# Peptides against a protein of PDB entry 3PBP, part 22

Target 1, 203 residues: chain A of PDB entry 3PBP
Amino acid sequence: LNEKDLNLILNKSLVMYESLDSTTDVIVKRNVIKQLQFVSKLHENWNSRFGKVDIQKEYRLAKVQGPFTINPFPGELYDYTATNIATILIDNGQNEIVCVSFDDGSLILLFKDLEMSMSWDVDNYVYNNSLVLIERVKLQREIKSLITLPEQLGKLYVISDNIIQQVNFMSWASTLSKCINESDLNPLAGLKFESKLEDIATI
Target 2, 203 residues: chain A of PDB entry 3PBP as posed
Amino acid sequence: LNEKDLNLILNKSLVMYESLDSTTDVIVKRNVIKQLQFVSKLHENWNSRFGKVDIQKEYRLAKVQGPFTINPFPGELYDYTATNIATILIDNGQNEIVCVSFDDGSLILLFKDLEMSMSWDVDNYVYNNSLVLIERVKLQREIKSLITLPEQLGKLYVISDNIIQQVNFMSWASTLSKSINESDLNPLAGLKFESKLEDIATI

## One batch from the design tools (peptide; aimed at target 1 N71 F111 L188 F193)

Design b2_p10_3_s4 (made by RFdiffusion4, then SolubleMPNN; from b2_p10_3, 4 letters changed)
Fold by OpenDDE base, seed 5:
Structure b2_p10_3_s4 (fold): chain B 203 residues (1-203), chain A 10 residues (1-10)
Amino acid sequence: as target 1 above (203 residues)
Amino acid sequence: MQEFLINKLS
């Protein structure tokens, strides 16, 4: 954790807090408030020299985040099992694509379009737990692993039994990143979510 | 594996 990341989390927590209204579920309110309190205390106690913060006991026992949903979920994938998960940065601002592989050789690219608070006190806390399906790439191979490389934005390496393939989604991810950062979703209209698949090496 | 990929892509 660095100061930049801490500030980002604080800002996100503030925005979440400010979005609360009279119609917001009480459990959501509680979690968002606790999130803000936690991050605020972290910020107040931040030791920049050591990158250390003392975390109070009440915040040390967070609950498991999830479950998550994928929308829309590809109907065909109900018969298959997810095998790998990876996150890939699409910019230097911490926008990420979540990549999930399935045992049918499918790779789905997902986006978290809504900010989530940590799950604190409640099991199965599901506020903003939906991931948006952006693209399904059908490799038709058994995917053994997903690898990301340092400083390679929007690129995922898929390892199968005998081949390494690169999935490059910067064609659309650059636009998505821009839309998020500029708070303008208009450029998403007509955007083709088609990643490039390239064979890198035989193994 | 990562090292291999880095070398292959460099």
Scores: peptide ipSAE 0.062, ipTM 0.797, DockQ to the pose 0.020
OpenDDE base, seeds 1, 2, 3, 4: peptide ipSAE 0.058, 0.054, 0.052, 0.057; ipTM 0.790, 0.786, 0.786, 0.790

Design b2_p10_4 (made by RFdiffusion4)
Pose (drawn by RFdiffusion4):
Structure b2_p10_4 (pose): chain A 203 residues (1-203), chain P 10 residues (1-10)
Amino acid sequence: as target 2 above (203 residues)
Amino acid sequence: LRDYLIDKLK
């Protein structure tokens, strides 16, 4: 955990602690407070020279959160099954897109709009487990796998049956991160959220 | 989809 990232989760943790009011669900309040306590403890034991911190076994037992809401979910896909999931970096600030494969050779590019709180005990804990659909890409080929190269932002390799295609969504993803970082939604108006598809090779 | 995303980001 480098210094930049350590401070990022600390500040996110502080923003949520402040975001607490009385209508806030008791179980959620507990987790937000626990998150702040935990992230603060990490900050106290962080070794700056190695950029690492030890984590006791107690804090590593966590229960799953979900299911995430996928809004708006495409109606056709109720007849199909999800195949793969991939994460693609948009910028240098941990902003990402979640990608999911389906039986129909389709791809949904998702964005997480709500900040999750950490949770360890709570069963079936859902809260800000929210994803939003940005785009859907139908390749009409059998998608065997998804691959990413850390060196290339906003690009995803999709291995179909005899083709390696590259879905390139930096056309809109670059603007998306700018508005997130500049807190200005206007550039999103009019932007067509269409990714450049490209055949890389025959396999 | 775009307008829905913008509403969510508000």

Design b2_p10_4_s1 (made by RFdiffusion4, then SolubleMPNN; from b2_p10_4, 4 letters changed)
Fold by OpenDDE base, seed 3:
Structure b2_p10_4_s1 (fold): chain B 203 residues (1-203), chain A 10 residues (1-10)
Amino acid sequence: as target 1 above (203 residues)
Amino acid sequence: LLEHLIEKLK
């Protein structure tokens, strides 16, 4: 965590707060407000020189986030098991794609279209827990591992028994990044969500 | 790139 990351988290928390209105559920309001208060205090108490912060005791009661849903979930994958998960940055603003692999050799590329606050209740708070299915990439092999490189935006490396493959989705992820950052969905119209698969090395 | 991948595989 650095100052840039903290500012990004603060901005996200502000956007969530600003989205609240009179029709918003009371539980949602409570959690979003707590989220903003936490991040704001975190920002105020940030020691940029040491990368340290004092966290107040009340905010240490945060719970694990989840469960998540995938929409739409591919019907063919109901009978298969997820094997790996990775997150891939698509820009320097920390927009990311989530990738999940399955034991049939499928990769699903997912986008979190809604912001979610931390869980602050005794029971696990669940809100904005949906992931949008963007693309399914079918590999006819067992997927052993998923690797990402921070300097390689929109690239996922898939390790199988004897091959390392690159999945490059920047053909569409650059447009998606722009849409997110500009809050304009129009550039997504007619966009083809097809990633490039390439063999990188034999192992 | 390959070196980084190999390092991550170890």
Scores: peptide ipSAE 0.029, ipTM 0.705, DockQ to the pose 0.020
OpenDDE base, seeds 1, 2, 4, 5: peptide ipSAE 0.029, 0.029, 0.016, 0.024; ipTM 0.704, 0.703, 0.644, 0.666

Design b2_p10_4_s2 (made by RFdiffusion4, then SolubleMPNN; from b2_p10_4, 4 letters changed)
Fold by OpenDDE base, seed 5:
Structure b2_p10_4_s2 (fold): chain B 203 residues (1-203), chain A 10 residues (1-10)
Amino acid sequence: as target 1 above (203 residues)
Amino acid sequence: LLDFLIERLK
């Protein structure tokens, strides 16, 4: 954690707080408020030299977020089990794609379109827990591992028994990144979410 | 890159 990241988290937490209204669920309000309190205190007590902050015990007891939903979820995947998960940076900011592999050899590329607070109060905090399905890539292979390289934006390396493949989704991810960063969704209209699959090596 | 990936396979 650095000062830049802390500021970003603070800003996100503030925006979340400001989005609260009379119609917001009480559990959401509690979590968002507690997050803002945590981050604000973190920011206040931040020692930039050492990257140290005193965190109160109550905030150390944060719970796991989720479960998450995927929309739309491919019906065929109900019969299969997720095997790996990876996050892939699509820009030098904060935008990421989540990739999940399944034992049918499918990769799903997902985007979290909504911000979610940490779970500070309750188990199974599910507000804004939806992931948007962008693309399904069918490899028809047993996927052993997913590898990402921080210096390679929008690239995922898929390792199977006999092959290393690269999934490159920058063809659409660059546009998505721009849309997010500029808060303009217009360029997404008519965008084809088709990643390029390339064989890198046989093993 | 390739060497790195191959090493990760081991």
Scores: peptide ipSAE 0.074, ipTM 0.801, DockQ to the pose 0.019
OpenDDE base, seeds 1, 2, 3, 4: peptide ipSAE 0.072, 0.069, 0.071, 0.069; ipTM 0.796, 0.794, 0.796, 0.795

Design b2_p10_4_s3 (made by RFdiffusion4, then SolubleMPNN; from b2_p10_4, 5 letters changed)
Fold by OpenDDE base, seed 5:
Structure b2_p10_4_s3 (fold): chain B 203 residues (1-203), chain A 10 residues (1-10)
Amino acid sequence: as target 1 above (203 residues)
Amino acid sequence: LLQHLIERLK
């Protein structure tokens, strides 16, 4: 955690707080408020030299977020088990794609379109827990592992029994990154979410 | 890193 990251988390927490209204669920209000309190105190007590902050015990007891939903979920994948998860940076900011592999050899590329607070109060905090399905890539292989390289934006390396494959989704992820960063969704209209699959090496 | 990984997995 650095000062830039802290400022970004603070700004996100403020925006989330400002989005609260009379119709917002009480659990959501509690979590968003507690997050803002945490981050604000974190920011106030931030020691930039040491990257140290005193965190009160009540905030150390944060609970796990989720479960998450995937929308739309491919019906065929109900019969299969998720095997790996990875996050792939699509820009030098904070925009990421979530990839989940399944034991049918499918990869799903997911985007978190909504910000979610940490779970501070209740178990199973599920507000804004939806992930958008962008693409399904069918490899028809047993996926052993997913690897990302920080210097390679929008690239996922898939290791199977016999090959390493690269999934390159920068063809659409560059547009998505732009849309997010500029708060303009118009360029997504008619965008094809088709990643390039390339064999990198035989194993 | 990738090259090293490839070499280890071959």
Scores: peptide ipSAE 0.074, ipTM 0.818, DockQ to the pose 0.017
OpenDDE base, seeds 1, 2, 3, 4: peptide ipSAE 0.068, 0.072, 0.072, 0.067; ipTM 0.815, 0.816, 0.819, 0.812

Design b2_p10_4_s4 (made by RFdiffusion4, then SolubleMPNN; from b2_p10_4, 3 letters changed)
Fold by OpenDDE base, seed 4:
Structure b2_p10_4_s4 (fold): chain B 203 residues (1-203), chain A 10 residues (1-10)
Amino acid sequence: as target 1 above (203 residues)
Amino acid sequence: LLDFLIEKLK
């Protein structure tokens, strides 16, 4: 955690707070307010010299977020089990793709289009719990592991029994990143969400 | 990269 990250979390928490209105569910209000309080206190107690923040006990008992939904969910994958999950950075900010692998050799690339607060109050906090399906990549291999490298944007390494493959989705992720950062979805029109698959090494 | 991947595979 650094000052830049803390400021970004604070800004996100503020935006969430500002989105609250009279129609917002009370559970959502409680969680968003609690998060803003938490992050604000962190910011106030931030020691930039030592990179330290004091966390009060009341905030150490955050609950699990989710469950999450995936939309649309590929119907064929109901017969299969998810095996791995990874997050891949697509820019030098905080935009990420979530990847889930299945035991049929499929990868699904997902985007969280809505910000979700931490769960502070209730179990099964599900506000803004949707993930958007961007792409399904069929590897037709038993996926053993997913590896990401922070310095390699929009790249996922898939480890199978005998091969390492790279999934490169920067062909579309660069455009997605731009759309998010500029709050303009127009460049997504006509964009093909087709990742490149490349063999990296035999093992 | 390969060294890193090998390490992660252990």
Scores: peptide ipSAE 0.031, ipTM 0.600, DockQ to the pose 0.019
OpenDDE base, seeds 1, 2, 3, 5: peptide ipSAE 0.031, 0.029, 0.027, 0.025; ipTM 0.592, 0.691, 0.619, 0.631

Design b2_p10_5 (made by RFdiffusion4)
Pose (drawn by RFdiffusion4):
Structure b2_p10_5 (pose): chain A 203 residues (1-203), chain P 10 residues (1-10)
Amino acid sequence: as target 2 above (203 residues)
Amino acid sequence: SLGEKLKELS
């Protein structure tokens, strides 16, 4: 955990602690407070020279959160099954797109709009487990796998049956991160959220 | 919000 990232989760934790009011669900309030306490303890034991911190076994037992809401979910896909999931980096600030494969050779590019809180005990804990659909890409080929290269932002390799295609969504993803970082939604108006599809090779 | 804006643009 480098210094930049350590401070990022600390500040996110502080923003949520402040975001607490009385209508806030008791279980959620507990987790937000726990998250702040935990992230603070990490900050206290962080070794700056190695950029690392030890984590006791107690804090590593966590229960799953979900299911995430996928809004708006495409109606056709109720007849199909999700195949793969991939994460693609948009910028240099941990901003990412979640990608999911389906039986129909389709791809949904998702964005997480709500900040999750950390949770360890709570069963079936859902809260800000929210994803939003940005785009859907139908390759009409059997998608065997998804691959990413850390060197290339906003690009995803999709291995179909005899083709390796590259879905390139930096056309809109670059603008998306700018508005996230500049807190200005205007550039999003009019932007067509269409990714550049490209055949890389025959396999 | 950003999520609402993205839903509107969808």

Design b2_p10_5_s1 (made by RFdiffusion4, then SolubleMPNN; from b2_p10_5, 4 letters changed)
Fold by OpenDDE base, seed 4:
Structure b2_p10_5_s1 (fold): chain B 203 residues (1-203), chain A 10 residues (1-10)
Amino acid sequence: as target 1 above (203 residues)
Amino acid sequence: SLGETLLKLY
């Protein structure tokens, strides 16, 4: 965590707070308010000299987020188990793709459409918990781990028993990033969501 | 939303 990241989180929390209205569910209101309070206190307690922030005990009691939904979910994957999860940055801002691997050798690339607060006081906090399926990549390998490098945008390294493969989705992720950043969805029309798979190394 | 737009592409 750095100051830039903290400011970004604060801004996101503010936007979420500002989105609250009289029709917003009480549980959502409570969580979003608590989120803003948490991040605000983090910001106040930020020590730029040491890159540290103190978290008060009350905020350490946050609960697990979820469950999440994936739409559409590939029907074939109901018979398989998710094995790994990773997040991949697609730009130098805040936009990221979520990747989940399955024991059939599939990777699903997911987009988190809406911002979600942490769960602070309730179990099974579900608000803005939908992930959108962008692409399914079938590797047909046992996936041992997923590796991402922050300096390598739109790239996922998949480690199997004997091979490291790179999944590069910048062919579409660059357009997606642009759409998000510019608030213009027109470039998505006709975009093919096909990642490039490359063998990197044998292990 | 972007997600809704993406879903419409299916």
Scores: peptide ipSAE 0.075, ipTM 0.697, DockQ to the pose 0.854
OpenDDE base, seeds 1, 2, 3, 5: peptide ipSAE 0.064, 0.065, 0.072, 0.073; ipTM 0.686, 0.685, 0.691, 0.696

Design b2_p10_5_s2 (made by RFdiffusion4, then SolubleMPNN; from b2_p10_5, 3 letters changed)
Fold by OpenDDE base, seed 4:
Structure b2_p10_5_s2 (fold): chain B 203 residues (1-203), chain A 10 residues (1-10)
Amino acid sequence: as target 1 above (203 residues)
Amino acid sequence: SLGDKLLELY
């Protein structure tokens, strides 16, 4: 964590808090409030000199998030097991794509549609847990690892036994980023979600 | 949401 990242998390937490209204479920309210309290205290206790934050014990007792949903989920992947997960930055504003690999050699690229809070008081807290399928890339390889580089936006490196491949999805991710940042969905119309696959090296 | 819009593209 750096100060910039912390500020971003704080802003996101504030936005989540501001989205609460009288119709919001009490459990959701509580979790979002706890999230904001946590991040606010984190920010308050930020030591920029050392890049450290003191976290009170109560906030270290957060529960596991999930479950998540993927929509639509490719039916053929029900017979296969997810093997790796990665998040890929698509812009300098920290918009991200989530990638999940499967043991059939498929990659699914997912959009994290809505912000979610940590689970604090309730086990299996579920809110804003939907991931939207953008693209399925079929590599037809045993995927050993997924690697991302923060300085390389919209690129995923896939390591198999004998090859490193790059998946480059900036062809559509740049437009997606624009849509997110500008709150304008019009550019999505007619957009083709097709990533470029390139062999980088044999190993 | 953006996700809803993406889903409409299918």
Scores: peptide ipSAE 0.036, ipTM 0.635, DockQ to the pose 0.856
OpenDDE base, seeds 1, 2, 3, 5: peptide ipSAE 0.035, 0.033, 0.035, 0.032; ipTM 0.628, 0.620, 0.629, 0.582

Design b2_p10_5_s3 (made by RFdiffusion4, then SolubleMPNN; from b2_p10_5 with K7L S10Y)
Fold by OpenDDE base, seed 5:
Structure b2_p10_5_s3 (fold): chain B 203 residues (1-203), chain A 10 residues (1-10)
Amino acid sequence: as target 1 above (203 residues)
Amino acid sequence: SLGEKLLELY
């Protein structure tokens, strides 16, 4: 965590707070308010020299976030189990894709549309928990591991028993990144969400 | 939202 990241979190927390209205669930309101209070206090007490902040005990007792949902979820995957998860940066900012593998040999590439606060009072806090399915890649092999390299945007390495494969989704992720950053969704029209699969090495 | 727009592509 650095000062830039802290400012970003503060801004996000402020936006969440400003989005609250009379129709918002009371639990959501409480969690968003506590989130803002926590981050504001962090910002106030930030020591850039040491990257250190004093956190009160009450805020260190944050609860687990989730569960998450995937929309749409491929019906055939209900019979299978998720095996690995990875997050892949698609630009030099904060935009990322979430990848989940399944024991049928499929990968799903997901986007988190909405921001979610930490949970403070309630276990398994659920708000803005939807992930959007972008692409399903069927590898038809057992996936042992998912590896990402921070210096390689929009690339995922898939390790199976006998091969390492690269999934490159920058063909569409670059456009997606632009849409997010510019708040313009028009470039999504006609965009093909098809990643490139390449064999890297035999094991 | 962006997510809603993505869902329209299905």
Scores: peptide ipSAE 0.048, ipTM 0.649, DockQ to the pose 0.878
OpenDDE base, seeds 1, 2, 3, 4: peptide ipSAE 0.044, 0.036, 0.040, 0.043; ipTM 0.642, 0.633, 0.641, 0.648

Design b2_p10_5_s4 (made by RFdiffusion4, then SolubleMPNN; from b2_p10_5, 5 letters changed)
Fold by OpenDDE base, seed 4:
Structure b2_p10_5_s4 (fold): chain B 203 residues (1-203), chain A 10 residues (1-10)
Amino acid sequence: as target 1 above (203 residues)
Amino acid sequence: SLGDLLLKLY
């Protein structure tokens, strides 16, 4: 965590707070308010010299977020088990793709459409918990691990028993990033969500 | 939303 990241989280928390209205569910209101309070206190307690923030005990009692939904969920994957999860940055603005692997050798690339707060006081906090399926990549391998490198945008390394493969989705992720950052969805029209798979090394 | 748009692409 750095000052830039903290400011970004604060701004996101403010936007979430500002989105609250009279029709917003009480649980959502409570969580978003608590989120803003948390991040605001973090910001106040930020020590730039040491890159540290103190978290008060009351905020350490956050609950687990979720469950999440995936839409559409590939019907074939209901018969298989998710094995790994990773997040991959697609730009320097902290836009990210969520990747989940399955034991059939599939990778699903997911987009978090909406911001969500932490769950602070309730179990099963399920607001803005939908992930959008972008792409399914079929590797037809047993996936042992997923590796991402922060300096390598839009790249996922998949480790199997004897091979490291790179999934590169910058072909579409660059456009997606632009759409998010510019708040213009027009460039997504006709975009093909097809990642490139490359063998990197035998292990 | 972007998600809504993406869903419409299916």
Scores: peptide ipSAE 0.043, ipTM 0.677, DockQ to the pose 0.859
OpenDDE base, seeds 1, 2, 3, 5: peptide ipSAE 0.038, 0.038, 0.038, 0.041; ipTM 0.668, 0.669, 0.672, 0.674

Design b2_p10_6 (made by RFdiffusion4)
Pose (drawn by RFdiffusion4):
Structure b2_p10_6 (pose): chain A 203 residues (1-203), chain P 10 residues (1-10)
Amino acid sequence: as target 2 above (203 residues)
Amino acid sequence: HIFDAVKNKI
């Protein structure tokens, strides 16, 4: 955990602690407070020279959150099954797109709009477990796998049956991160959220 | 939806 990232989760934790009011669900309030306490403890034991911190076994037992809401979910896909999931980096500030494969050779590019709180005990804990559909890409080929190279932002390799295709969504993803970082929604107006599809090779 | 999502993220 480098210094930049350590501070990022600390500040996110502080923003949520402040975001607490009385209507806030009791279980959620508990987790937000626990998250702040935990992230603060990390900050206290963080070894700056190694950029690492030890984590006790107690804090590693966490229960799953979900299911995440996928909004708006495409109606056709109710007849199919999800195959793979991948994570693609948009910028240098941990902003990412979640990608999911389906039986119909389709791809949904998703964005997480709500900040999650950390949770350890709460069963079936859902809260800000929210994803939003940005785009859908139908390759009409059997998608056998998804691959990413850390060196290339906003690009995803999709291995179909005899083709390796590259879905390139930096056309809109670059603008998306700018508005996130500049707190300005206007550049999004009119942007067509269409990814450049490209055949890389025959396999 | 995208605008709201981005707004929420900000």

Design b2_p10_6_s1 (made by RFdiffusion4, then SolubleMPNN; from b2_p10_6, 4 letters changed)
Fold by OpenDDE base, seed 3:
Structure b2_p10_6_s1 (fold): chain B 203 residues (1-203), chain A 10 residues (1-10)
Amino acid sequence: as target 1 above (203 residues)
Amino acid sequence: NILEAVRNKI
C-alpha cells in the first residue's frame, strides 16, 4: 500500500458513499459508511515515511466477504467442481480479472463490475457480490495449477500434466482497462472477448 | 521466467 493506492481506495469509498440513497438497504448503508470511515481514518493516519498506519480495534473485526455469484453461470458447469482460482492484473491501476478453473478443463474469466465494501457488521455480506462472466476457455486436459506473473499484464499460465499453456486476454482487457479508467463503456460495444491460447513449454 | 515461477509453485 502506497499513498497513490490509499487515495484510490478513498476515492472509491467516496463514490460508493455518494451512491447511497433513501432506497438503499440499511445494512448496505452501515457497511458503506463504515468503509468510508475506515479509509478516511487510514488516510488521516497515513505515515508516508514509514508506509505504516495504525488500525483501530473496531476496524480489525471485519468479517469475511461473500459468497460470490457468477453471471451468467454456464449451465453445464453445475455438474463440475472449481479446482483453481487466480487474479490477473490488466493494468497498473489495480484492475483485475478473476480466473476460475473447473475439473471439466474449463477456464472462466470473470470481472467484478461493482465495488464491494468490506463486511463490518454481518456475516455473508452479499451486496455487489456478483462477478460477470466475460469468457469461457475450454481446455481438453486436466488443469493442475494457475500461475500469474505481476509484470505480465493480462496473461495466465495454465499447468497441466505435461504442458504449460498461456492464456492471453490483452486483446480485450486493454479496452476494458481503458473503459474503467476513463469511465466510458462505449469502446466495449462490438468488442470480441476471445483470448489467445498458446503452448509455452512441455514439462 | 515462467519456468522459475512454475518451479517455485510446485
Scores: peptide ipSAE 0.074, ipTM 0.788, DockQ to the pose 0.021
OpenDDE base, seeds 1, 2, 4, 5: peptide ipSAE 0.074, 0.068, 0.063, 0.074; ipTM 0.787, 0.783, 0.782, 0.788

Design b2_p10_6_s2 (made by RFdiffusion4, then SolubleMPNN; from b2_p10_6, 4 letters changed)
Fold by OpenDDE base, seed 2:
Structure b2_p10_6_s2 (fold): chain B 203 residues (1-203), chain A 10 residues (1-10)
Amino acid sequence: as target 1 above (203 residues)
Amino acid sequence: NILKAVENKI
């Protein structure tokens, strides 16, 4: 955590707070308010010289977020088990894709389209808990592990039996990053969500 | 080892 990251979280928490109205669920209001209070206190206690923040004890007992949903969920994957998860940065602004592998050799690329607060009050906080399915990549291999490199935006390395493959989704992720950063979804119209698969190494 | 192998090929 650095000052830039803290300011980003503060701004996100403020936007979430400003979105609250009379119709917002009470649980959501409590979580968003607690998040803003938490981040504000962190900002007040920020020591830039040491890159340290003091976290008050009451905020250390945050609850688990989720469960999450995937929409649309591929019907065929109900019969299979998720094996690996990875997060892949698509820009330097902390926009990310979530990748989940399955034991059928599928990869699903997921996007969190809605901001979710931390769970501060209740277990099973499910407000804005949806992930959007962007793409399903079928490798037809047993996926042993997923690897990401911080310097390699929009790239996922898949380790299978005797092979390392790269999944490169920057063909669409650059447009997605732009849409997020500019708050304009129009460039997504007609975009092909097709990642490039390349063999990198035999092992 | 695998990370280095990937880093050396890219």
Scores: peptide ipSAE 0.027, ipTM 0.576, DockQ to the pose 0.021
OpenDDE base, seeds 1, 3, 4, 5: peptide ipSAE 0.026, 0.024, 0.025, 0.026; ipTM 0.565, 0.556, 0.570, 0.572

Design b2_p10_6_s3 (made by RFdiffusion4, then SolubleMPNN; from b2_p10_6, 4 letters changed)
Fold by OpenDDE base, seed 2:
Structure b2_p10_6_s3 (fold): chain B 203 residues (1-203), chain A 10 residues (1-10)
Amino acid sequence: as target 1 above (203 residues)
Amino acid sequence: YILEAVRNKI
């Protein structure tokens, strides 16, 4: 955690708080308010010299978020098991793609389009729990591992059957990053979500 | 570089 990340979390928490209205679910209100209180206290207790914060005991008992949904979920993947998960940065900010592999050799590339709070009070906190399916990449191989490199934006390395493959999705992820950062999704209309698959090496 | 970085994570 650094000051930049803390400020970003604070700003996100403020935006979430400002989005609350009379129609918002009580559980959501409680979680968003609790998050803003947590981040505000965290910011107050921030020690920039040591990059340290003191977290009060009451906030250490945060609960697990989810379960999550994938929309649309490919119907044929109901018969298969997810094997690996990775997150891939698409810019030098915090925009990321979630990748999940399946035992049929599929990779699904997912985006978290909605911000959600941590779960502070309740189990199974499912508000804004959807992930958007962007692309399904079919590898006709058993996927053993997913590797990401921080310096390689929008790239996923897939290990299967002693072969390293690169999935490069910067063709669309650069546009997605821009759209998110500019708060305008219009440029995504008609964009092809087709990643480039390339063999890198045999291992 | 990339191959070595990938190998180091295997």
Scores: peptide ipSAE 0.029, ipTM 0.721, DockQ to the pose 0.022
OpenDDE base, seeds 1, 3, 4, 5: peptide ipSAE 0.029, 0.026, 0.029, 0.024; ipTM 0.710, 0.698, 0.720, 0.682

